# Peptides against a protein of PDB entry 4Z5W, part 33

Target 1, 305 residues: chain A of PDB entry 4Z5W
Amino acid sequence: IPDVFLELNKLWYFSAQSNLFNGEMPRSLSNSRSISLLSLRNNTLSGQIYLNCSAMTNLTSLDLASNSFSGSIPSNLPNCLRLKTINFAKIKFIAQIPESFKNFQSLTSLSFSNSSIQNISSALEILQHCQNLKTLVLTLNFQKEELPSVPSLQFKNLKVLIIASCQLRGTVPQWLSNSPSLQLLDLSWNQLSGTIPPWLGSLNSLFYLDLSNNTFIGEIPHSLTSLQSLVSKENAVEEPSPDFPFFKKKNTNAGGLQYNQPSSFPPMIDLSYNSLNGSIWPEFGDLRQLHVLNLKNNNLSGNIP

## One batch from the design tools (peptide; made by RFdiffusion4, then SolubleMPNN)

Design b1_p11_2_s3 (from b1_p11_2, 8 letters changed)
Fold by OpenDDE base, seed 1:
Structure b1_p11_2_s3 (fold): chain B 305 residues (1-305), chain A 11 residues (1-11)
Amino acid sequence: as target 1 above (305 residues)
Amino acid sequence: GPSFILSVDPN
């Protein structure tokens, strides 16, 4: 990428995703006063990520996903006072989340999906201080760590939480009950154990629940049959979606399905590939907005209602 | 194979 951004003093949106750009990010780009939205996703950019937050006063969205950047996560990003969305997926950091992110009050959406992030306990302890955090994607990190269940953790404004395929141990954490605005929860493909907690059914905005491919035991909580978002067409206020898309990996060699917004996911309860027992509750028939109910590969018995 | 949500194309 040429170092010409000083001349582009009116440049508001720069998208150069899915190209063949290599080398480092131009210094003039990292010092741009005009840029609000920057997307360089899916290139071969390298070096350390550096942004001059004192200069980049208009920066609101940053997508650097799927690049060859190295080094630590930039600790100065909280100084970008308007920065709301960060996509750092598929960047091999091999690092912990910086302590400075405790002060990241502008942050609304964060993804480190498949970025070799370590220490989930520290990550959640830090990120709980981000008062405006609504979307958190941490898939394919924290390999074989334990999901912390510390009741003091609070994500009051969290709407989307995805921590899939981490081989995480532990239980469904009680601190998630303090997230009443939660709409989408994906904890699939871990080693989570225990029972599915009944308080999940109290999350009135929860329309997408994936707990598949874990080691959960016991009965399906009856409270899941009363999820309000799945009973009624309550207009889930389409709150501002993250500036980055979501992808669901398919079993086939076909590319992942792209979902541009969380609302594009079909309303779903997936509890498949666990050790759940008991019956399928007839009251699942009350979930008129439910598109997908997947209970495959459990120890369920009785009649199908 | 694994089916879960990412913020990048898994390919």
Scores: peptide ipSAE 0.471, ipTM 0.925, DockQ to the pose 0.814
Fold by OpenDDE base, seed 4:
Structure b1_p11_2_s3 (fold): chain B 305 residues (1-305), chain A 11 residues (1-11)
Amino acid sequence: as target 1 above (305 residues)
Amino acid sequence: GPSFILSVDPN
């Protein structure tokens, strides 16, 4: 990418995604006063990620996903006072989330999906201080770590939590009950155990629940039949989605399904590939907004209602 | 194969 962004003093949106750009991010770009949205996703950019937050006063969205950046997660990003959305997916950091992110008050959406992030306990302890954090995607990190269950963890404004395919151990953490606005929870493809907690049914905004491919035991909590978002349409709060899309991996060599907004996901309860027992509750029939109920590959018995 | 949500195309 040429170092010409100084001349582009009116450039508000720069999208150069899905190209063949290599080398480092131009210095003029890292110092752009005008850019609000920056996407360089899906290139071969390299070097250390550096942004002059003192200069980049308009930066609101940063997508550097799927690049060959190296080095540390830039600890100065919290100084970008308007930066709301960060997509650092598929950047091989091999790092922990920097402690400076405790001060990241502008942060609303963060993805480190498949970025070799380590220490989930530290990550969550840090990120809980991001009071405006609504979307957190940490899929394909923290391999074989334990999902912390520390009750003091609090994500008050969390709406989307995706921590899939981490081989995480532990249970569904009680601290998630402190996130009453949670809409989408994906903890699939882990090694989570124990029972599915009944308090999940108290999350009135939860319309998408994926706990598939874990080691959950016991009965399906009856409270899931009372998920208010799945009973009635009234609670579909269209909130501003993150500036990065979501992708659901498919089993086929076909590209993942792209979902531009969390609301684009079908209302779903996926508890498949666990060790759940007992019956399918007839009251699942009350979930009039439910599109997908996946209970396959469990130890369920009785009649299908 | 695994079906889960990412913020990048899994391919």
Scores: peptide ipSAE 0.463, ipTM 0.925, DockQ to the pose 0.812
Fold by OpenDDE base, seed 5:
Formats: sequence, structure tokens, C-alpha cells
Structure b1_p11_2_s3 (fold): chain B 305 residues (1-305), chain A 11 residues (1-11)
Amino acid sequence: as target 1 above (305 residues)
Amino acid sequence: GPSFILSVDPN
């Protein structure tokens, strides 16, 4: 990428995704006062990620996903006072989230999907201080760690939480009961155990629940049949979606499905591939908005209602 | 195969 961004003093949106750019980000780009949205996703950019936050006063969205960057996560990003969305997916950091992210009050959406992030306990302890955090994607990190269930953890404004395919141990974390605005939860493809907690049914905005491919036991909580978002069509106030898309990984031969907004996901309860027992509650029939109920590969018995 | 959500194309 040429070092010409000083001359582009009116450039507000720069999208150069899905090209073959290599080398480092040009210094003029890292010092751009005009850029609000920056996407360099899916290139071969390398070197250390550096942004001059004192210069980049208009930066609101940063997508550097799927690049060959190396080194640490930039600890100065919280100094970018308008920065709301960060997509650092598929960057091999091999690092922990910086302590400075406790001060990241502008942050609304963060993804580190498949970025070799370590220490989930530290990550959650830090990120709980981000009072405006609504979307958190941490899929394919924290391999074989334990998902902390510390009651003091609090994500009051969290709407989307995705921590899939981490081989995480533990239980469904109780601190999620403090996230009443949660709409989408994906904890699939872990080693989570215990029972599915009844308080999940009290999350009135929860329309997408994936707990598949874990080691959950016991009965399906009856409270899931009363999930308000699935009983009645909520006038979902379209809140600002994250600036990065979501992808659902399919079977190896089919490309991932892209979802541009959380609302594009079908209303779903997926509890498949666990060790759940008991019956299917007839009251699942009350979930008039439910599109997908996946209960396969469990130990369920009785009649299908 | 594995089916889960992430913020990048899994391909």
C-alpha cells in the first residue's frame, strides 16, 4: 500500500479488503486524521500493528482481519477515543488482551476470532470494564482453558457473545445472568459440563442459543419454553450492528454462511450433541418465533409432542 | 462437521 494518505485529507472510508497487499501499513495511513472506517481485511499485510491514536481522531471502525501481522496487540488502541469496532480475527497474536483495554470506553464490538488469544480469565476481567461493549467474539482461542464463572464479572450491555470451539471446560457462567440484553449466545464446540441453567430462560432478548457439542447433562430447562423473544415478535429496536460480518462454519465442503447482522440469524435453540435426558417439553410449541430446534444426539426419551 | 460462529470466513 503506497504511503500517500497524507494527501488524502478528506478520505473517510478506506476499504481495500480481499486483495494481495503485502508489507506493512504505510505510516501516513496510521496517522490519518480523516479516516473513520478502515478495512484491510483478507490481505497479506505484515509487521507490527501500529496506529497513532492522537492523530487518528476520527477512527471509528478498524478491520485488519485475515492478515499476517505479528507482535503484540496494540495497547494504545483505547486512546483512539472514537474507536467502536475492532476486527482482529485470524491474526496470530499469541498474546493476552492488554490491561489498557479496561479504559476502552468507546469499544462496542470486538472480535479476536482465531487469533491465538490466551488467558480467558484475564480477557473477561479486562473487558468487563468496557461499559459500551455489546458484541464480543472470541471463537477459536483459549484452547483447553476453563471458562470462568466468577459472579463478580459483569457485562451489562452485552448483546452478542460468541466463544465457540475453544475446548473450554467449566459450566455455563453465572455472570451471564447479569446480561439481560443478551440476544445471541454461542458456546458450541467446547467441553462445558453440568446442567443448562434455568436462568437462561429469563434472558428475554435471547433468540439464538447454541450450546451444541458440549457435555451438558440433565433435563432441558423448562424455562427455555418461555423465552420471550421466541414467544412473541419483539419489535426489535434495530440497534447498530457491528461493522464486521459473522460467519457460520458449515461442513468442510460448503463455504461458511455470511450473516451481516445478528438479526439475520434464524431464531434457534441448538442443544445437539450433549448428554441431555428427559422429555421434550410440549410447551416448546409456545415458541412461535422459533425457526430451528436442534436436539439431536442426546439421551432424550418419551413422546415427541 | 463443526458449525459455529466467527467473524471471518472460515475458508
Scores: peptide ipSAE 0.456, ipTM 0.922, DockQ to the pose 0.816
Fold by OpenDDE base, seed 2:
Structure b1_p11_2_s3 (fold): chain B 305 residues (1-305), chain A 11 residues (1-11)
Amino acid sequence: as target 1 above (305 residues)
Amino acid sequence: GPSFILSVDPN
């Protein structure tokens, strides 16, 4: 990428995703006063990520995902006072979340999917201070760590939580009951154990629940048949989605399905590939908005309603 | 294989 951004003093959006750009990010780009949205996703950019937050006063969205960047997570990003969305997926950091992110009040959406992030306890302890955080994607990190269940953790405005394929141990964390706006939860492909907690059914906005491929035991909580978002068509006001899309990996060698918004996911309860027992509740028939009910590969018994 | 959500194309 040429170092010409000093001359581009009116540039608001720079999207150069899915190209073959290599080398370091231009210094003039890191100092751009005009850029609001920066997307360099899916290139071969290298070096350390550096942004001059004192210069980049208009920066609201940063997508550097799927690049060959190295080094530490930029600890100065909280100084970018308008920065709302960060996608650092598929950047191999081998690092912890910086302590400075406690001060990241502008942050609304964060992804570190497959970025070799370590210490989930520290990460969640830090990120709980981000009062505006609505979307958190931490898939393919924290390998074999324990998911913290500390009740003091609070994500009051959280709408989307995805921590899949981490081989995480522990239980469904009680602190998540303090996230009443939660719409999408993916904790699939972990080593989570215990029972599925009944309070999940009290999350009235929850329309997508994936707890598949864990080690959950006991009965399916009957309260899941009362998920309000799945009973009635509430006109979910399309809230501003993250500037980065979501991808669902398919079991087939076919490419991931792209979802531009959380609302584009089909309403789903996936509890497959656990050790759940008991009956399938007939009251699942009350979930008129449910598109996918996946209960396969459990120890369920009785009649199919 | 695993089916889960990411913020980048898994390919």
Scores: peptide ipSAE 0.474, ipTM 0.928, DockQ to the pose 0.805

Design b1_p11_2_s4 (from b1_p11_2, 8 letters changed)
Fold by OpenDDE base, seed 2:
Structure b1_p11_2_s4 (fold): chain B 305 residues (1-305), chain A 11 residues (1-11)
Amino acid sequence: as target 1 above (305 residues)
Amino acid sequence: MPSFLTSVDPN
């Protein structure tokens, strides 16, 4: 990418995603006062990520995902006072989340999916201080760590939590009960154990629940048959989605299905590939908005209602 | 196998 962004003093949106750009980010780009949205996703950019937050006063969205960047996570990003959305997926950091992210009050959406992030306890302890955080994607990190269950953790504004395919140990964390606005939860492809907690059914906005491919035991909580978002057609207020899409990895060698908004996901309960027992509750029939109920590969018995 | 979500194409 040429180092000409100083001359582009009116450039508000720069998207160069899905190209073959290599080398480092241009210094003039890292100092752009005009850019609000920067997407360089899916290139071969390298070197350290550096942004001059004192210069980049209009930066609201940063997508650097799927690049060959190296080094540390930029600890100065909280100084980008308007920065709301960060996608750092598929960047191999081999790092912890910086302590400076405690001060990241502008942050609304964060992804580190498949970025070799370490120490989930520290990550969640830091990120709970981000009072505006609504979307958190941490898939393919924290390999074989324990998902912290510390009740003091608080994500009050969290709407989307995705921590899939981490081989995480532990239980469904009770601190999620402190997230009453949670709409989408994916904890699939972990080693989570214990019972599915009944308080999940109290998350009135929860329309997408994926607990598949874990080691959960016991009965399906009857409270899941009363999930308000699945009983009644709430007017899903189209909240501003993160500036990065979501991808659903299907079992086939086919590319992930892209979803531009969380609301584009079909309403779903996936509890498949666990060790759940007992019956299928007839009251799942009350979930008139439910599109997908996946209970396969469990130890369920009795009649199919 | 079940699916999972990411913010990048998993391919």
Scores: peptide ipSAE 0.416, ipTM 0.916, DockQ to the pose 0.915
Fold by OpenDDE base, seed 3:
Structure b1_p11_2_s4 (fold): chain B 305 residues (1-305), chain A 11 residues (1-11)
Amino acid sequence: as target 1 above (305 residues)
Amino acid sequence: MPSFLTSVDPN
């Protein structure tokens, strides 16, 4: 990418995604005073990520996903006082979340999906201080770590939490009960154990629950049959979605299904590929908004209601 | 096998 962004003093949006750009990010781009949205996703950009946050006073969205960047996560990003959305997916940092992210009050949406992030305990302890954090995607990180269950963790405004395919150990963490606005939870493809906690059914905004491919035991909590977002339509608060799309990885050689908005996901409960026992509750019939109920590959018995 | 979510195309 040429180093010509000083002359582009009115550039508000720059999207150069899905090209063959290589080398480092231009220094003039890292110092752009005008840019609000920057997407360089799916290139071959390399070097360290550096942004001059004192210059980049208009930066609101940053998508650098699927690049060959190296080094540490830029610890100065919280100084970008308007920066709301960050997509750093598929950047191999091999790092922890910087402690400076405790001060990241502008942050609303963060993805580190498949970014070789380490220390989930530290990551969650840091990110809980981001009072405006609504979307958190941490899929394909923290390999074989333990999902912290510390009840003091608090994500008050969290709406979307995706921590899939991490081989995480532990249980469904009680601190998620402190997230009453949670709409989408994906903890699939982990090594989570214990019972599914009944308090999940108290998350009145939860319309998408994926706990599939874990080691959960016991009965399906009856409280899941009373998820208010799945009983009635009224709770679909269309909030501003992250500037990055979501992808559903299916086991088919077909490309991932792209979902531009969390609201575009079909209302779903997926508990498949666990060790759940007992019956299917007839009261799942009360979930009139439910599109997908997936209970396959469990130890369930009795009649199908 | 079940699916999971990410913010990038996994392919």
Scores: peptide ipSAE 0.417, ipTM 0.914, DockQ to the pose 0.910
Fold by OpenDDE base, seed 4:
Structure b1_p11_2_s4 (fold): chain B 305 residues (1-305), chain A 11 residues (1-11)
Amino acid sequence: as target 1 above (305 residues)
Amino acid sequence: MPSFLTSVDPN
């Protein structure tokens, strides 16, 4: 990418995603006063990620995902006072979340999907201080770590939590009950154990629940049949989506299904590939908004209602 | 096998 962004003093949106750009991010780009939305996703950009937050006063969205960047996660990003959305997915950091992210009050949406992030306990302890954090995607990190269950963890404004395919151990963490605005939870493809907690049914905005491919035991909590968002449409708070799309991994060599908004996900309960027992509750029939109920590959018995 | 969510195309 040429170092010409100093001359582009009116450039508000720069999208150069899905190209063949290599080398470092231009210094003029890292100092752009005009850019609000920057996407360089899916290139071969390298070097360290550095942004001059004192210069980049308009930066609101940063998508650097799927690049060959190296080094540390930029600890100065909280100084980008308008920066709301960060997509650092598929950047091999091999790092922990910087302590400075405790001060990241502008942050609303963060993804580190498949970024070799380590120490989930520290990551969650830091990120709970992000008072405006609504979307957190941490898929394909923290390999074989334990999902912390510390009740003091509090994500008050969290709406989307995706921590899939981490081989995480532990249980469904009680601190998620402190996130009453949670709409989407994906903890699939972990090694989570114990029972599915009944308090999940108290998450009135939860319309997408993926607990598939874990080691959950016991019965399906009857409280899941009373998930208010799946009973009635009245609570569908359309909130501003993150500036990055979501992708549902397919088992086939076909590309992931892209979802531009959390609201574009079909209302779903996926409890498949666990060790759940007991019956399918007839009261799942009350979930009039439910599009997908996936209970396959469990130890369920009795009649199908 | 079930699917999971990411913020990038997994392929």
Scores: peptide ipSAE 0.411, ipTM 0.911, DockQ to the pose 0.904
Fold by OpenDDE base, seed 5:
Structure b1_p11_2_s4 (fold): chain B 305 residues (1-305), chain A 11 residues (1-11)
Amino acid sequence: as target 1 above (305 residues)
Amino acid sequence: MPSFLTSVDPN
């Protein structure tokens, strides 16, 4: 990428995704006063990520995903006072989240999916201080760690939590009951155990629940048949989506399904590939907005209602 | 095969 961004003093949006750009980010780009939205996703960019937050006063969105960047996560990003969205997925950091992220009050959406992030306890302890954090994606990190269940963890404004395919141990964490605005939860493809807690049915905005491919036991909580977002349409607060898309891996050799907004996900309960027992509740028939109920590969018995 | 959510194409 050429070092010409000093001359582009009116440039508000720069998207150069899915090209063959190599080398480092230009110094003039890291000092741009005009850029609000920056996307360099899916290139071969390398070196250390550096942004001059004192110069980049208009920066609101940063997508650097699927690049060859190395070194530390930039600890100065909280000084970018308007920065809301960060996508650092598929960047091999081999690091912990910086302690400075406790001060990241502008942050609304964060992804480190498949970025070799370590220490889930430290990550959650830091990120709970981000009062505006609504979307958190941590898939394919923290391999074989324990998911912390510490009740003091508080994500009051969290709407989307995705921590899939980490081989995490532990139980469904009680601190999630402190997130009343939670709309989407994916904890699939872990080693989570115990029972599915009844308090999940009290999350009135929860329309997408994936607990598939774990080691859960016991009955399906009857409270899941009373999820208000799946009974009626009336309470879907359209909030601004993150500037990065979501992808669902399908079993086909076709590319992942892209979802540009959380509202584009089909309303779903997936409890498949566990050790759940008992009957299917007839009251699942009350969930008039439910598109997908997946209970396959369990120990369920009785009549299908 | 794994079916999970990410912010990038998992393929």
Scores: peptide ipSAE 0.404, ipTM 0.907, DockQ to the pose 0.812

Design b1_p11_3_s1 (from b1_p11_3, 6 letters changed)
Fold by OpenDDE base, seed 4:
Structure b1_p11_3_s1 (fold): chain B 305 residues (1-305), chain A 11 residues (1-11)
Amino acid sequence: as target 1 above (305 residues)
Amino acid sequence: EPHFLLSVDPN
């Protein structure tokens, strides 16, 4: 990428995703006063990520995902006072979340999917201070760590939590009960155990629940049959989505299914590939908005309602 | 087969 962004004093949106760009980010780009949205996703960019937050006063969205950046997570990003969305997926940091992210009040959406992030306890302890954080994607990190269930953790405004395929141990964390606006929860492909907690059914906005491929035991909580978002459409809060898309992994050589907004996901309960027992509650028939109920590969018995 | 969510194309 050429170092010409100083001349582009009106450049508001720069998208150069899915190209073959290599080398470092141009210094003029890292100092751009005009850029609001920067996407360099899916290139071969290298070096350290450095942004001059004092210069980049208009920066609202940063997508650097799927690049060959090295070094630490930029600890100065909280100084980018308008920065809302960060996608650092598929950047191999081998790092913890910086302590400075406690001060990241502008942050609304964060992804570190497959970024070799370590120490989930520290990450969640830090990120809970991001009062405006609505979307958190941490898939393919924290390998074999324990998901903390400390009740003091508070993500009050959290709407989307995705921590899939981490081989995480532990239980469904009780601190999620403090996230009443939660709409999408994906904790699939972990080693989570215990029972599915009944309080999940109290998350009135929860329309997408993936707990598949874990080690959950016991019965399906009857409270899941009363999830208000799946009973009625009336509570569907259309909120601004993160500036990065979501992808559902598929094993076919076909690209992952792209979802531009969380609302584009079909309403779903996936509890498949667990050790759940008991019956399928007939009251699942009350979930008139439910598109996908996946209960396969469990120990369920009785009649199918 | 893995069908979890992430913020980048898994392929």
Scores: peptide ipSAE 0.410, ipTM 0.910, DockQ to the pose 0.810
Fold by OpenDDE base, seed 1:
Structure b1_p11_3_s1 (fold): chain B 305 residues (1-305), chain A 11 residues (1-11)
Amino acid sequence: as target 1 above (305 residues)
Amino acid sequence: EPHFLLSVDPN
């Protein structure tokens, strides 16, 4: 990318995604005073990520996903006082979340999907201080770690939590019961155990639940048949989506399904590939907004209602 | 089949 961004003093939006750009981010770009949205996703950019937050006073969205960046996560990003959305997916950091992220009050949406992030306990302890954090995507990190269940963890404004395919141990964390605005939860493809907690059915905004491919035991909580967002249309809180899309991985070499907004996900309960027993509750028929109920590959018995 | 969510194209 040429070092010409000083001349582009009115540049508000720069998208150069899905190109063949290599080398480092140009210094004039990392010092741009005008840029609000920067997307360089899916390139071959390299070096350390550095942004001059004192210069980049208009930066609101940063998508650097799928690049060859290396080194540490930029600890100075909380100094970018307007920075709301960060997509650092598929950047091989091999790092922990910086302690400075405790001060990241502008942060609303964060993704580190497949970024070799380590220490989930520290990550969640840090990120709980981000009072405006609504979307958190941590898929394909923390390999074989334990998902912390510490009740002191609080994500009060969290709407989207995705921590899939981490081989995480532990149980469904009770601290999620303190996230009453949670709309989407994906904890699939882990090694989570225990029972599915009944308090999940109290998450009135939860329309997408994926607990598939874990080691959950016991009965399906009857409280899941009373998920208010799936019973009635009235609670569809339309909220601003993150400036990055979501993708659903499929096993086939077919491209991942792209979802531009969380609201574009079909309302779903996926409990497949567990060790759940008991019956399918007939009251699942009350979930009039539910599009997908996946209970396959469990130990369920009785009649299909 | 791994069906999980992420913020980048898995392919």
Scores: peptide ipSAE 0.411, ipTM 0.911, DockQ to the pose 0.838
Fold by OpenDDE base, seed 2:
Structure b1_p11_3_s1 (fold): chain B 305 residues (1-305), chain A 11 residues (1-11)
Amino acid sequence: as target 1 above (305 residues)
Amino acid sequence: EPHFLLSVDPN
């Protein structure tokens, strides 16, 4: 990418995703006063990520995902006072979340999917201070760590939580009960154990639940048949989605399904590939908005309703 | 096969 952004003093949106750009980010780009949205996703950019937050006063969205950046997570990002969305997926940091992120009040959406992030306990302890955090994607990190269950953790405004494929141990964390606005939960492909907690059915906005491919035991909590978002057709207020898309990996070599908004996901309960027992509740028939109920590969018994 | 969610194409 050429170092010409000083001349582009009116540049508001720069999207150069899915190209073959190599080398470092140009210094003039890292100092751009005009840029609000920067997307360089899916390139071969390298070097240290550096943004001059004192200069980049208009920066609201940053997508650097799927690049060859090295070094530390930029600890100064909280100084970018308008920065709301960060996608750092598929950047190999081998790092912890910086302590400075406690001060990241502008942050609404964060992804570190497959970024070699370490210490989930520290990460969640830090990120709980981000009062505006609505979307958190941490898939493919924290390998074999324990998902903290500390009830004091509070993500009050969290709408989307995705921590899949981490081989995480532990239980469904009680602190999620403090997230009443949760719409999408994916904790699939972990080593989570215990029972599925009944309080999940109290998350009235929860329309997408993936707990598949874990080691959950016991019965399906009957409270899941009362998920309000799946009973009643609420007009999903189109809240501003993250500026980064979501991808669902498919079981086929076909490309992941892209979802531009969380609301684009089909309403789903996936509890497949666990050790759940008991019956399928007939009251799942009350979930008139449910598109996908996946209970396969469990120890369920009785009649199919 | 894994069918989990990410913010980047898994391929």
Scores: peptide ipSAE 0.414, ipTM 0.913, DockQ to the pose 0.779
Fold by OpenDDE base, seed 5:
Structure b1_p11_3_s1 (fold): chain B 305 residues (1-305), chain A 11 residues (1-11)
Amino acid sequence: as target 1 above (305 residues)
Amino acid sequence: EPHFLLSVDPN
């Protein structure tokens, strides 16, 4: 990428995703006063990520995903006072989240999907201080760690939590009951155990629940048949989506399904590939907004209602 | 095969 961004004093949006760019980010780009949205996703960019936050006063969105960046996660990003969205997926950091992220008040959406992030306890302890954090994606990190169940953890404004395919141990954490605005929860492809907690049915905005491919036991909580978002149409709060898309991995050689907004996901309960027993509750018939109910590969018995 | 959510194309 050429070092010409000093001359582009009116440049507000720069998207150069899915090209063959190599080398480092130009110094003039890291000092741009005009850029609000920056996407360099899916290139071969290298070196250390550096942004001059004192110069980049208009920066609101940063997508650097699927690049060959090295070094530490930039600890100065909280000084970018308007920065809301960060996508650092598929960047191999081999690091912990910086302690400075406790002060990241502008942060609304963060992804580190498949970024070799370590220490989930430290990550959640830091990120709980981000009062405006609504979307958190941590899939393919923290391999074989324990999911912390510390009741003091508080994500009051969290709407989307995705921590899939980490081989995490532990139980469904009680601190999630303190997130009343939660709309989407994916904890699939872990080693989570115990029973599915009844308090999940009290999350009135929860329309997408994936607990598939774990080691859950016991009965399906009857409270899941009373999820208000799946009973009535009225609660579709159109919130500002993160500036990065979501992808669902599919079994087909076709690319992952792209979802531009959380609201574009079909309303779903997936409890497949566990050790759940008992019957299917007839009251699942009350969930008139439910599109997908997946209960396959369990120990369920009785009649299908 | 694993079916889970990401912020990047899994391919």
Scores: peptide ipSAE 0.410, ipTM 0.910, DockQ to the pose 0.784

